# Peptides against a protein of PDB entry 8PQO: the designs that were tried, part 146

Target 1, 252 residues: chain A of PDB entry 8PQO
Amino acid sequence: VLLKEYRVILPVSVDEYQVGQLYSVAEASKNETGGGEGVEVLVNEPYEKDGEKGQYTHKIYHLQSKVPTFVRMLAPEGALNIHEKAWNAYPYCRTVITNEYMKEDFLIKIETWHKPDLGTQENVHKLEPEAWKHVEAVYIDIADRSQVLSKDYKAEEDPAKFKSIKTGRGPLGPNWKQELVNQKDCPYMCAYKLVTVKFKWWGLQNKVENFIHKQERRLFTNFHRQLFCWLDKWVDLTMDDIRRMEEETKRQ

## One batch from the design tools (peptide; made by RFdiffusion4, then SolubleMPNN)

Design b1_p22_1_s1 (from b1_p22_1, 8 letters changed)
Fold by OpenDDE base, seed 5:
Structure b1_p22_1_s1 (fold): chain B 252 residues (1-252), chain A 22 residues (1-22)
Amino acid sequence: as target 1 above (252 residues)
Amino acid sequence: SVDFLVNLLLDAYFAVRRRILQ
């Protein structure tokens, strides 16, 4: 098991982020041809559990069309189906990713708290001390180009170049986080994403667990760079606007 | 190899997920 807590600082408020996150998800889905290919939404309903109220989603990622034919033909039953169960009770979210074939030998859990701070809270997810001491805190800097793969880089999604017309935020220079503290009119927040990865196959555990973390970090980095650079597109949107956009995305 | 297949599967998964991050 490998645990890391990714801390993503953003020059937006917790309330703004709720809109921005949903917009960015919908926008990314629209921009990608076949973005819904192989993704089945089994459940999308409100839930209440242990005083937590939110939206529960269960998605299946059918990877049959995303792998070579020989893999599809030889893969054991359930091996190419990834289940993603998500509990969205913003500002808290939890996602659990499993595989039918791997069963208990494979788990990705992503628990996120969105807090109005600069990523300074320790153990925001309230882990036991024995577990918390094994968690690596990883800060993601959305303005740091060196954290972005060349193949993922887009100039229009570079926070170091983007200037928000509506809010005046950006571009984010090398010391933007330090400067943010001095800008009383600019809100900020941190997404604390505790990622638990378990892969129990002997000989592959460390390699696969590290690989998954690398991909999760990549995903978080790119997503939040987009979220910030799309600020002018979503900052004035209401939740009703987002709902309409989501419905339009479902139809594509 | 098992390593190859696991990586292929994970690459496929993350490729899809990158489009609909939630």
Scores: peptide ipSAE 0.383, ipTM 0.891, DockQ to the pose 0.536
Fold by OpenDDE base, seed 1:
Structure b1_p22_1_s1 (fold): chain B 252 residues (1-252), chain A 22 residues (1-22)
Amino acid sequence: as target 1 above (252 residues)
Amino acid sequence: SVDFLVNLLLDAYFAVRRRILQ
């Protein structure tokens, strides 16, 4: 088991982020051909559990068309189906990712708190001390180009180049986080993403767990760079506007 | 190898999931 807490600091408010996140998901889906191919939404409904209220989603990623023929031929039944269960009680969210074949031998859990701070809270997910001491804190800087793979880099999605016309935020220089403390009119937040990865196959545990963390970090970095650079597209949208976009995306 | 197959599966999954963040 490998635990890391990724802390993503953004020059947006917690309330703004809710709109931006939903917009960015919808927009990214539109920009990719075959969007949603192989993704099945089994459940999308409100839930109440242990005093937590939110939206529950259960998605299945059918990867049969995404792998080579020889992999599909060799794969055991259920091995190419990934289940994603998410409990979205924003500003708190929990996602659990499993595989039908591996059962308890494979787990990715992502628990996120969105807080109006600069990533300074310790153990925001309230782990036991013995568990917390094994968590590595990883800070993601959306303005740091060195954290982005060359193949992922786009100038139009570079926070160090972007200037928001509607809000005046950006571009984000090398010391943007330190400068943010003194900018009273600019809101900020941190997404605390505790990622738990478990892969129990002997001899592959460390390699796979580290690989998954590397991919999660890549995903978080690219997504939040887009979210910020698309600020002018979503900052004036209402939740009703977002819901309309989601419906339009479903029809494509 | 098992390592190769696992890597292909994970690459396929993350390729699909890159547009979805919860």
Scores: peptide ipSAE 0.391, ipTM 0.894, DockQ to the pose 0.603
Fold by OpenDDE base, seed 4:
Structure b1_p22_1_s1 (fold): chain B 252 residues (1-252), chain A 22 residues (1-22)
Amino acid sequence: as target 1 above (252 residues)
Amino acid sequence: SVDFLVNLLLDAYFAVRRRILQ
């Protein structure tokens, strides 16, 4: 098992982020050919559990069309289906990813707290001390180009170049986080994403667990760079606007 | 190899999931 807590600091408020996140998810889906291809939404409903209220989603990623024919032919039943269960009670969210074939041998868990701070809280997910000492804290700086793979880099998604016309935020220079403290009118938040990865296949555990973390970090980095650079597109939207957009999209 | 297959599946998964952050 490999645990890392990714801390993503953004010059937006917790309330703004909720809108931006939903918008950016929708936008990213539109920008990709075959958006949603192979993704089945099994459940999407409100839930109430242990005093927590939110939206529960169960998605199945059918990877049959995403792998070579020989893999499809040889793959055991369920091996190409990945289940994603998510409990979104913003500002808290939990996602659990499993595979039908690997069962308990494979787990990705992503637990996120969105807090109005600069990523300074320790053990925000309230792990036991023994567990917390094994968690690596990883800071993601959305303005740091060195954290972005060359193949992922887009100038229009570079926070170091982007200037928000509507809010005046950006571009984010090398010391943007330090400067943010002195800007009373600029909100900020941190997304604390605790990622638990388990892959219990002998000889592959460390390699696969590290690989998954690398991919998660890559995903978080790129997504939040987009979220910030699309600020002018979503900052004036309300949650009702987002809901309407989602409903319109479902009808297509 | 098993390594190749696992990586291939994970790559496929993350390729699809890149659109969704929860």
Scores: peptide ipSAE 0.373, ipTM 0.889, DockQ to the pose 0.617
Fold by OpenDDE base, seed 3:
Structure b1_p22_1_s1 (fold): chain B 252 residues (1-252), chain A 22 residues (1-22)
Amino acid sequence: as target 1 above (252 residues)
Amino acid sequence: SVDFLVNLLLDAYFAVRRRILQ
C-alpha cells in the first residue's frame, strides 16, 4: 500500500472551483474524439449517508476496445473492466476504483477535501496517527513547467503565460503562491487529495503502485492547469449553465 | 507478460480517465 496526499493550490475560491471543475471535465470530454467510448455510467443518483449528502456515480471503464485483439481474447473474465465509484459531496469527494478480476488485490482510493487555505492543514482527512506517518505530502505547482511532461505541454494551458481578462488573475510567476498572501482580492484554495494505492500482486506491488501515483499526479497536474487557464470560460457560469453543458456533452 | 498486460491496462485506463477527473 502506498499513500500520498497531493496538495493542489489554486488562485480560485472553493465556490468557484465547483463550477470550474465540472466545466473542465465537460470541456475535456468534448475535445476528445469519441468521447465517453468505453465508459458506461451504471448509476448516477443522489445519496444521503451519515449526514453526508451528494451525488453517487458508478462507472465502468470497458477496456476491450482499448487493447489488442489477442489480449481481449485471452484476458480473464472481468479483467478488462474497471469500476469507478464516486461519492461527490462537494467540498468533499471520495472515489474508489476496483477491477472485477483482481478483486481485493487492487484498489485506488482518492479522497479530496477542498479548503480555503494554502495547503497548510495537516491530516485533513483525519487518519490515525500511525497511518498518517506513512503519508507523503506532495505539493503540485500548476505554474511549474518542469512538473509537466513534454508531450502534455500546451502553451494555451500554461498558467505561467495565461492572464485572466475577467478576473485579472495570472500569469503565475515562480513565486505566485507566496504572493497570494499579499493579494487581498485574490481568492485561493487547496485541493487535498489523499490517494491510496494497493496492488497486491507478488513482484509487481512497488512498481505498479508507484506507476499509478505517477499517473494520478500527471492527471491532477494537467487538469488543474486547464482549469485555471480556462478561468474566463467558466468563472461567470452558474450551476444551471454547467448542467446544460453536461447534457450537451452526453449527446456527443 | 504479466507486466506487459498490467501496464497495457493501466495505460488504457488512464488514457480514458485523463478527461474525467473526480
Scores: peptide ipSAE 0.380, ipTM 0.889, DockQ to the pose 0.635

Design b1_p22_1_s2 (from b1_p22_1, 12 letters changed)
Fold by OpenDDE base, seed 4:
Structure b1_p22_1_s2 (fold): chain B 252 residues (1-252), chain A 22 residues (1-22)
Amino acid sequence: as target 1 above (252 residues)
Amino acid sequence: DKDFLIELLLNAYFSVKLRILQ
């Protein structure tokens, strides 16, 4: 088991982020031809559990088309399906990723708290002390180009170049977080993303767990860079606007 | 063998995720 808490600081409010997150997901899906190819939304409904109210989604990633034919032919049943179950009770979210073939030998869990701070809270997910001491805190700086893979870099999604016309936020220089503290009118938040990765196959545990963390970090980095650089596109949108956009995206 | 399968599976999954971003 490998646990890391990724802390992503953004110059947006917790309330703004809710809109931006949903917009960015919807927009990304819209911009991709065949966006969601192989992704089945099995469930998308409100839930209530233990006093928590939110939206529950169950997606199945059918990855058969993404692997060579011989692999499809030889792969065990269910091996090429990834199940993603998500409980979105913003500002808290939980995602559990599983595979039918690997069963309990494979788990990715992502738990996110969105807080109006600069990533200074310790153990925001309230882990037991014994568990918390094994969590590596990883700060993602969306302005740091060195954290972005060259193949992922887009100038239009570079927070160090972007300036929001509507809000005046950006570009984010090397000391943007420090400067943010002095800007009383600029909101900020941190997404605390606790990622738990479990892979139990002997000889592959460390390799796979580290690989997954690398990919999750990559995903978080790219997503939040995009989210910020699209600020002017979503900052004036309402949740109703987002819902309409999502419906339009589903029809494409 | 299993290594190869897992690698392909995870690469496939994250390739999709990176497109939709969440």
Scores: peptide ipSAE 0.652, ipTM 0.948, DockQ to the pose 0.437
Fold by OpenDDE base, seed 5:
Structure b1_p22_1_s2 (fold): chain B 252 residues (1-252), chain A 22 residues (1-22)
Amino acid sequence: as target 1 above (252 residues)
Amino acid sequence: DKDFLIELLLNAYFSVKLRILQ
């Protein structure tokens, strides 16, 4: 088991982020036509559990078209499907990723708290001390180009170049986080993303667990760079506007 | 064989996730 807590600091409020996150997801989903590259939304419904209220989603990633034909033909049943279950009770979210073939030998869990701070809280997910001491805290700087792969880089999604016309935020220079503290009119937040990766196949544990963390970090980095650079597109939207966008996406 | 399968599966999954970003 390998645990890391990714802390993503953004020059937006917790309330703004809720809109921005949903907008960015909806916008990305619009580009997924013809079955969304094998993504099936099996369940999308409200839930209530242990006082937590939110939206539950169950997505299945059908990956048959993404592997060679011979693998598709020989793979065990369920092996090429990834189940993603998410409980979104913003500002808290939990995602559990599983595979039917690997069963208990494979787990990715992502638990996120969104807090109005600069990533300074320790053990925000309230782990036992013995578990918390094994968690590596990893800070993601959305303005740091060195954290972005060349193949992922887009100039229009570079926080170091982007300036929001509507809010005046950006561009984010090398010391933007330090400068943010002195800007009373600029809100900020941190997404604390605790990622638990479990892979039990002998000889592959470290390789697979580290690979998954590398990809999750990449994903978080790219997403939040995009979210910030799209600020002018979503900052004036309401939750009702977002709901309309989601409905339009479901019809496509 | 198992290592090859898991590599393909994870690469496929994250390739999709990186396109939709969440």
Scores: peptide ipSAE 0.655, ipTM 0.948, DockQ to the pose 0.410
Fold by OpenDDE base, seed 1:
Structure b1_p22_1_s2 (fold): chain B 252 residues (1-252), chain A 22 residues (1-22)
Amino acid sequence: as target 1 above (252 residues)
Amino acid sequence: DKDFLIELLLNAYFSVKLRILQ
């Protein structure tokens, strides 16, 4: 098991982020044929459990078309399906990723708290001390180009170049986080993303767990760079506007 | 080969996730 807590600081409020997150997901999905090739939304419903209220989603990633034919023919039943279950009780979210074939030998869990701070809280997910001491804290700086793969880099999604016309935020210079604390008119938040990766196949545990963390970090970095650079597209939207967009996307 | 299957599966999954982002 490998645990890392990714801390993503953003010059937006917790309330703004809720809109921006949903917009960015919807916009990215819209750019894909059929809302995401091979992605099935099995469940999308409100839930209430143990005092937590939110939206529950169950997505299945059908990956058969993404692998060679010989692999598809030889793969065990369910091996090429990834299940993603998410409980979104914003500002808290939990996502559990599993595979039918690997069962308990494979788990990715992502638990996120969105807090109005600069990533200074320790153990926000309230782990036991013995577990917390094994968690590496990893800071993602959305303005740091060195954290972005060259193949992922887009100038229009570079926070170091972007200037929001509507809010005046950006561009984010090398010391933007240090300067942010002195800018009383600029809201800020941190997404604390505790990622638990478990892979139990002998000889592959460390390799697979580290690979997954590398990909998750890449995903978080790209997403939040895009979210910030799209600020002018979503900052004036309401949650009702977002719901309308989601409904329109479902009809396509 | 379990190693090969896992590699292909994870690459496929993250390729999709990187397009939809979340």
Scores: peptide ipSAE 0.645, ipTM 0.947, DockQ to the pose 0.422
Fold by OpenDDE base, seed 2:
Structure b1_p22_1_s2 (fold): chain B 252 residues (1-252), chain A 22 residues (1-22)
Amino acid sequence: as target 1 above (252 residues)
Amino acid sequence: DKDFLIELLLNAYFSVKLRILQ
């Protein structure tokens, strides 16, 4: 098991982030038209459990078309399906990723708290001390180009170049986080993303667990760079606007 | 080869996730 807590600081409020997150997800999904990705939304419904109220989603990633034919032919039933279950009770979110074939030998869990701070809270997920001491805290700086793979880099999604016309936020210089505390009119938040990766197959545990963390970090970095650089597109939207956008995307 | 299968599966999954992001 490998645990890391990724802390993503953004110059937006917790309330703004909710809109921006949903917008960015919807926009990214819109760009991938035609259903060729093999993503099935099995469940999308409100839930209420243990005082937590939010939206539950169950997605299945059918990856058969993404692997060679001989692999598809030899793969056990369900082996090429990834299940993603998410409980979105903003500002808290939990995602559990599983595979039917690997069962208990494979787990990715992502638990996120969105807090109006600069990533300074310790153990926001309230782990036991013994568990918390094994968690590596990893800060993601959306303005740091060195954290972005060259193949992922887009100039239009570079927070170090972007300036919001609507809010005046940006560009984010090397010391933007330190400067932010002196800007009373600029909101800030941190997404605390505790990622638990479990892979039990002998000889592959470390390789797979580290690979998954590397990919998750890459996802978080790219997503939040995009979210910030799209600020002017979503900052004036309401949740109702987002819902309409999601419905329109679903119809494509 | 389990190693090969896992590698292909995870690469496939994250390639999709990177396009849709979340």
Scores: peptide ipSAE 0.648, ipTM 0.948, DockQ to the pose 0.419

Design b1_p22_1_s3 (from b1_p22_1, 11 letters changed)
Fold by OpenDDE base, seed 3:
Structure b1_p22_1_s3 (fold): chain B 252 residues (1-252), chain A 22 residues (1-22)
Amino acid sequence: as target 1 above (252 residues)
Amino acid sequence: DKDFLIELLLNAYFSVRLRMLR
């Protein structure tokens, strides 16, 4: 088991982020030809549990077309399907990722709190003290070019170059987080993303767990860089605007 | 065999997520 809490600081409010997140996901899907290929939404419904209200989604990633034919032919039933169950009760979200073949030997859990702070809260997910001792806190700096793979880098998605016309935010220099404290008119938040990875196949545990964390970090970094650089596209949108966009995206 | 399978599976999975940024 490998636990890390990724803390992503952004110069946006918690309320703004909700719009930006949904916009960025929808826009990214539109930009891909065959967007959502292999991704099936089994369930998408509101839920209420223990006083928590939100949206529950169950998605299946059918990865058969993404592997060689001989692998598809020899793979055990269900081995090439990844299940993603998500409970989105913004500003809290939980995602559980499983595989039918690996069963209890494979688990990715992502729990996110969005807080109006600068990533200074400890144990925001309220883990037991002994469990919290095993969590590595990892700060993601969206302005740090060195954290981005060259193959992922896009100049138009570089927070160090972007200036928001609508809000005046950016560009984000090397000390932008420290400077943010002195900018009373600029909102800020932190996404606290606790990622739990379990992989129990002998001899592969550490390799796979570290690989998954590396990929999750890569994903979080790329997403939030894009989210910020698209600020002018979504900052004036309402949730109703977002819902319309999502519906249009599903039809393509 | 299992090593190869898990590698292909995870690479495929994250390639999809990276494109969709979700």
Scores: peptide ipSAE 0.702, ipTM 0.960, DockQ to the pose 0.451
Fold by OpenDDE base, seed 5:
Structure b1_p22_1_s3 (fold): chain B 252 residues (1-252), chain A 22 residues (1-22)
Amino acid sequence: as target 1 above (252 residues)
Amino acid sequence: DKDFLIELLLNAYFSVRLRMLR
């Protein structure tokens, strides 16, 4: 088991982030045909559990078309399907990722708290002390180009170059986080993303767990760079606007 | 065989997520 808590600081409020997150997800989905290449939404419904209220989603990633034909033909049943179950109770979200073939030998869990701070809270997910000792805190700096793969880099999604016309935020210089506290009118928040990765196949645990963390970090980095650089597109949107956008995307 | 399968699976999975950014 490998646990890391990714802390993503953004010059937006927790309330703004809710809109921005949903917008960015919806916008990215527009670029995909049929709701995503091989992604099926099985369930999308409200839930209430243990006092937590939110939206529950169950998605299946059908990856058959993404692997060579010979693999598709020889793979065990269910091996090429990834299940993603998500409980979105913003500002808290939990995602559990499983695979039918690997069963208990494979787990990715992503738990996120969105807090109006600069990533200074310890153990925001309230782990047992012994478990928390094994969690590595990883800060993602959306302005740091060195954290972005060259193949992922887009100038129009570079926070170090972007200037929001509507809010005046950006560009984010090397010391933007330190300077942020001195900007009275600039809100900030941190997404605390606790990622738990479990892979039990002997001899491959470390390799696979580290690989998954590397990819999750890549995703978080790219997403939040995009979210910030799209600030002018979503900052004036209401939740009703977002709902309309989601419905339009669903129809495609 | 298993290591090859898991590699392909995870690469495929994250390639999809990277396009969707989610």
Scores: peptide ipSAE 0.704, ipTM 0.960, DockQ to the pose 0.431
Fold by OpenDDE base, seed 4:
Structure b1_p22_1_s3 (fold): chain B 252 residues (1-252), chain A 22 residues (1-22)
Amino acid sequence: as target 1 above (252 residues)
Amino acid sequence: DKDFLIELLLNAYFSVRLRMLR
């Protein structure tokens, strides 16, 4: 098991982030028109459990078309299906990722708290002390180009170049977080993403667990860079606007 | 063998997520 808590600091409020997050996901979905990604939504409904109230989603990633034919033909039953179960009770979200073939030998869990701070809270997910001591805190700086893979880099999604016309936020210089503290009118938040990765196949556990973390970090980095650089596109949108956008996207 | 399968699976999975930003 490998646990890392990714802390993504953003110059947006927790409330703004909710809009921006949904917008960015919806926008990305629009860019992938016509479907064909093999993602099936089995469930999308409200839930109430243990005092938590939010939206539950169950998605299946059918990855058969994403692998070579010979792999598809030889792969064990269920091996190419990834299940994603998500409980979104913003500002808290939990996602559990499993695989039918690997069963308990494979788990990715992503638990996110969105807090109006600069990533200074320790053990925001309230792990047992013994577990918490094994968690590596990883700070993602969206302005740090060195954290972005060259193949992922886009100038239009570079927070170090972006200036929000509507809010005046950006560009984010090397010391943007420190400067933010002195800007009382600029909101900020941190997304605390606790990622638990378990892969129990002997000889592969460390390799796979580290790989998954590397990919999750990559995803978080890219997503939040885009989220910030799209600030002017979503900052004036309401949740109702977002919901309409989502519905329109579903029809494409 | 198994490592190859896992690699392909995870690469495929994350490629989809990266495109969908989710």
Scores: peptide ipSAE 0.679, ipTM 0.956, DockQ to the pose 0.439
Fold by OpenDDE base, seed 2:
Structure b1_p22_1_s3 (fold): chain B 252 residues (1-252), chain A 22 residues (1-22)
Amino acid sequence: as target 1 above (252 residues)
Amino acid sequence: DKDFLIELLLNAYFSVRLRMLR
């Protein structure tokens, strides 16, 4: 098991982030039209559990079309399906990722708290002390180009170049986080993303767990850079606007 | 065999997520 807590600081409020997150996801989905991704939404419904109220989603990633034919033919039943179950009770979210074939030998869990701070809270997910000792805190700096793969880099999604016309936020310089403290009019938040990766196949445990973390970090980095650089597109949107957008995206 | 399968599976999975950014 490999645990890392990714802390993503953003110059947006917790309330703004909710809009931005949903917008960015919806927009990305629009760009990937045609159903070729093989993602099936099995369940999308409200839930209430232990005082937590939110939206529950169960998605299945059908990856048969994403692997060579011979692999598809030889793969065990269910091996090419990834199940993603998510409980979204913003500002808290939990996602559990499993595979039918690997069963208990494979788990990705992503638990996120969105807090109006600069990533200074320790053990925000309230792990047992012994478990918390094994968690590596990883800060993602959305302005740091060195954290972005060259193949992922887009100038229009570079926080170090972007300036919001509507809010005046940006560009984010090397010390932007420290400067936020002095900018009383600029909101900030941190997404604390605790990622638990479990892979038990002998000889592959460390390799696979590290690989998954690398990919998750990559995803978080790219997403939040885009979210910030799209600030002017979503900052004035309401939740009703987002809901309409999501419905429109489903129709495509 | 299992090594190859898991690699392909994870690469495919994250490729989809990276495109969808979620």
Scores: peptide ipSAE 0.693, ipTM 0.958, DockQ to the pose 0.434

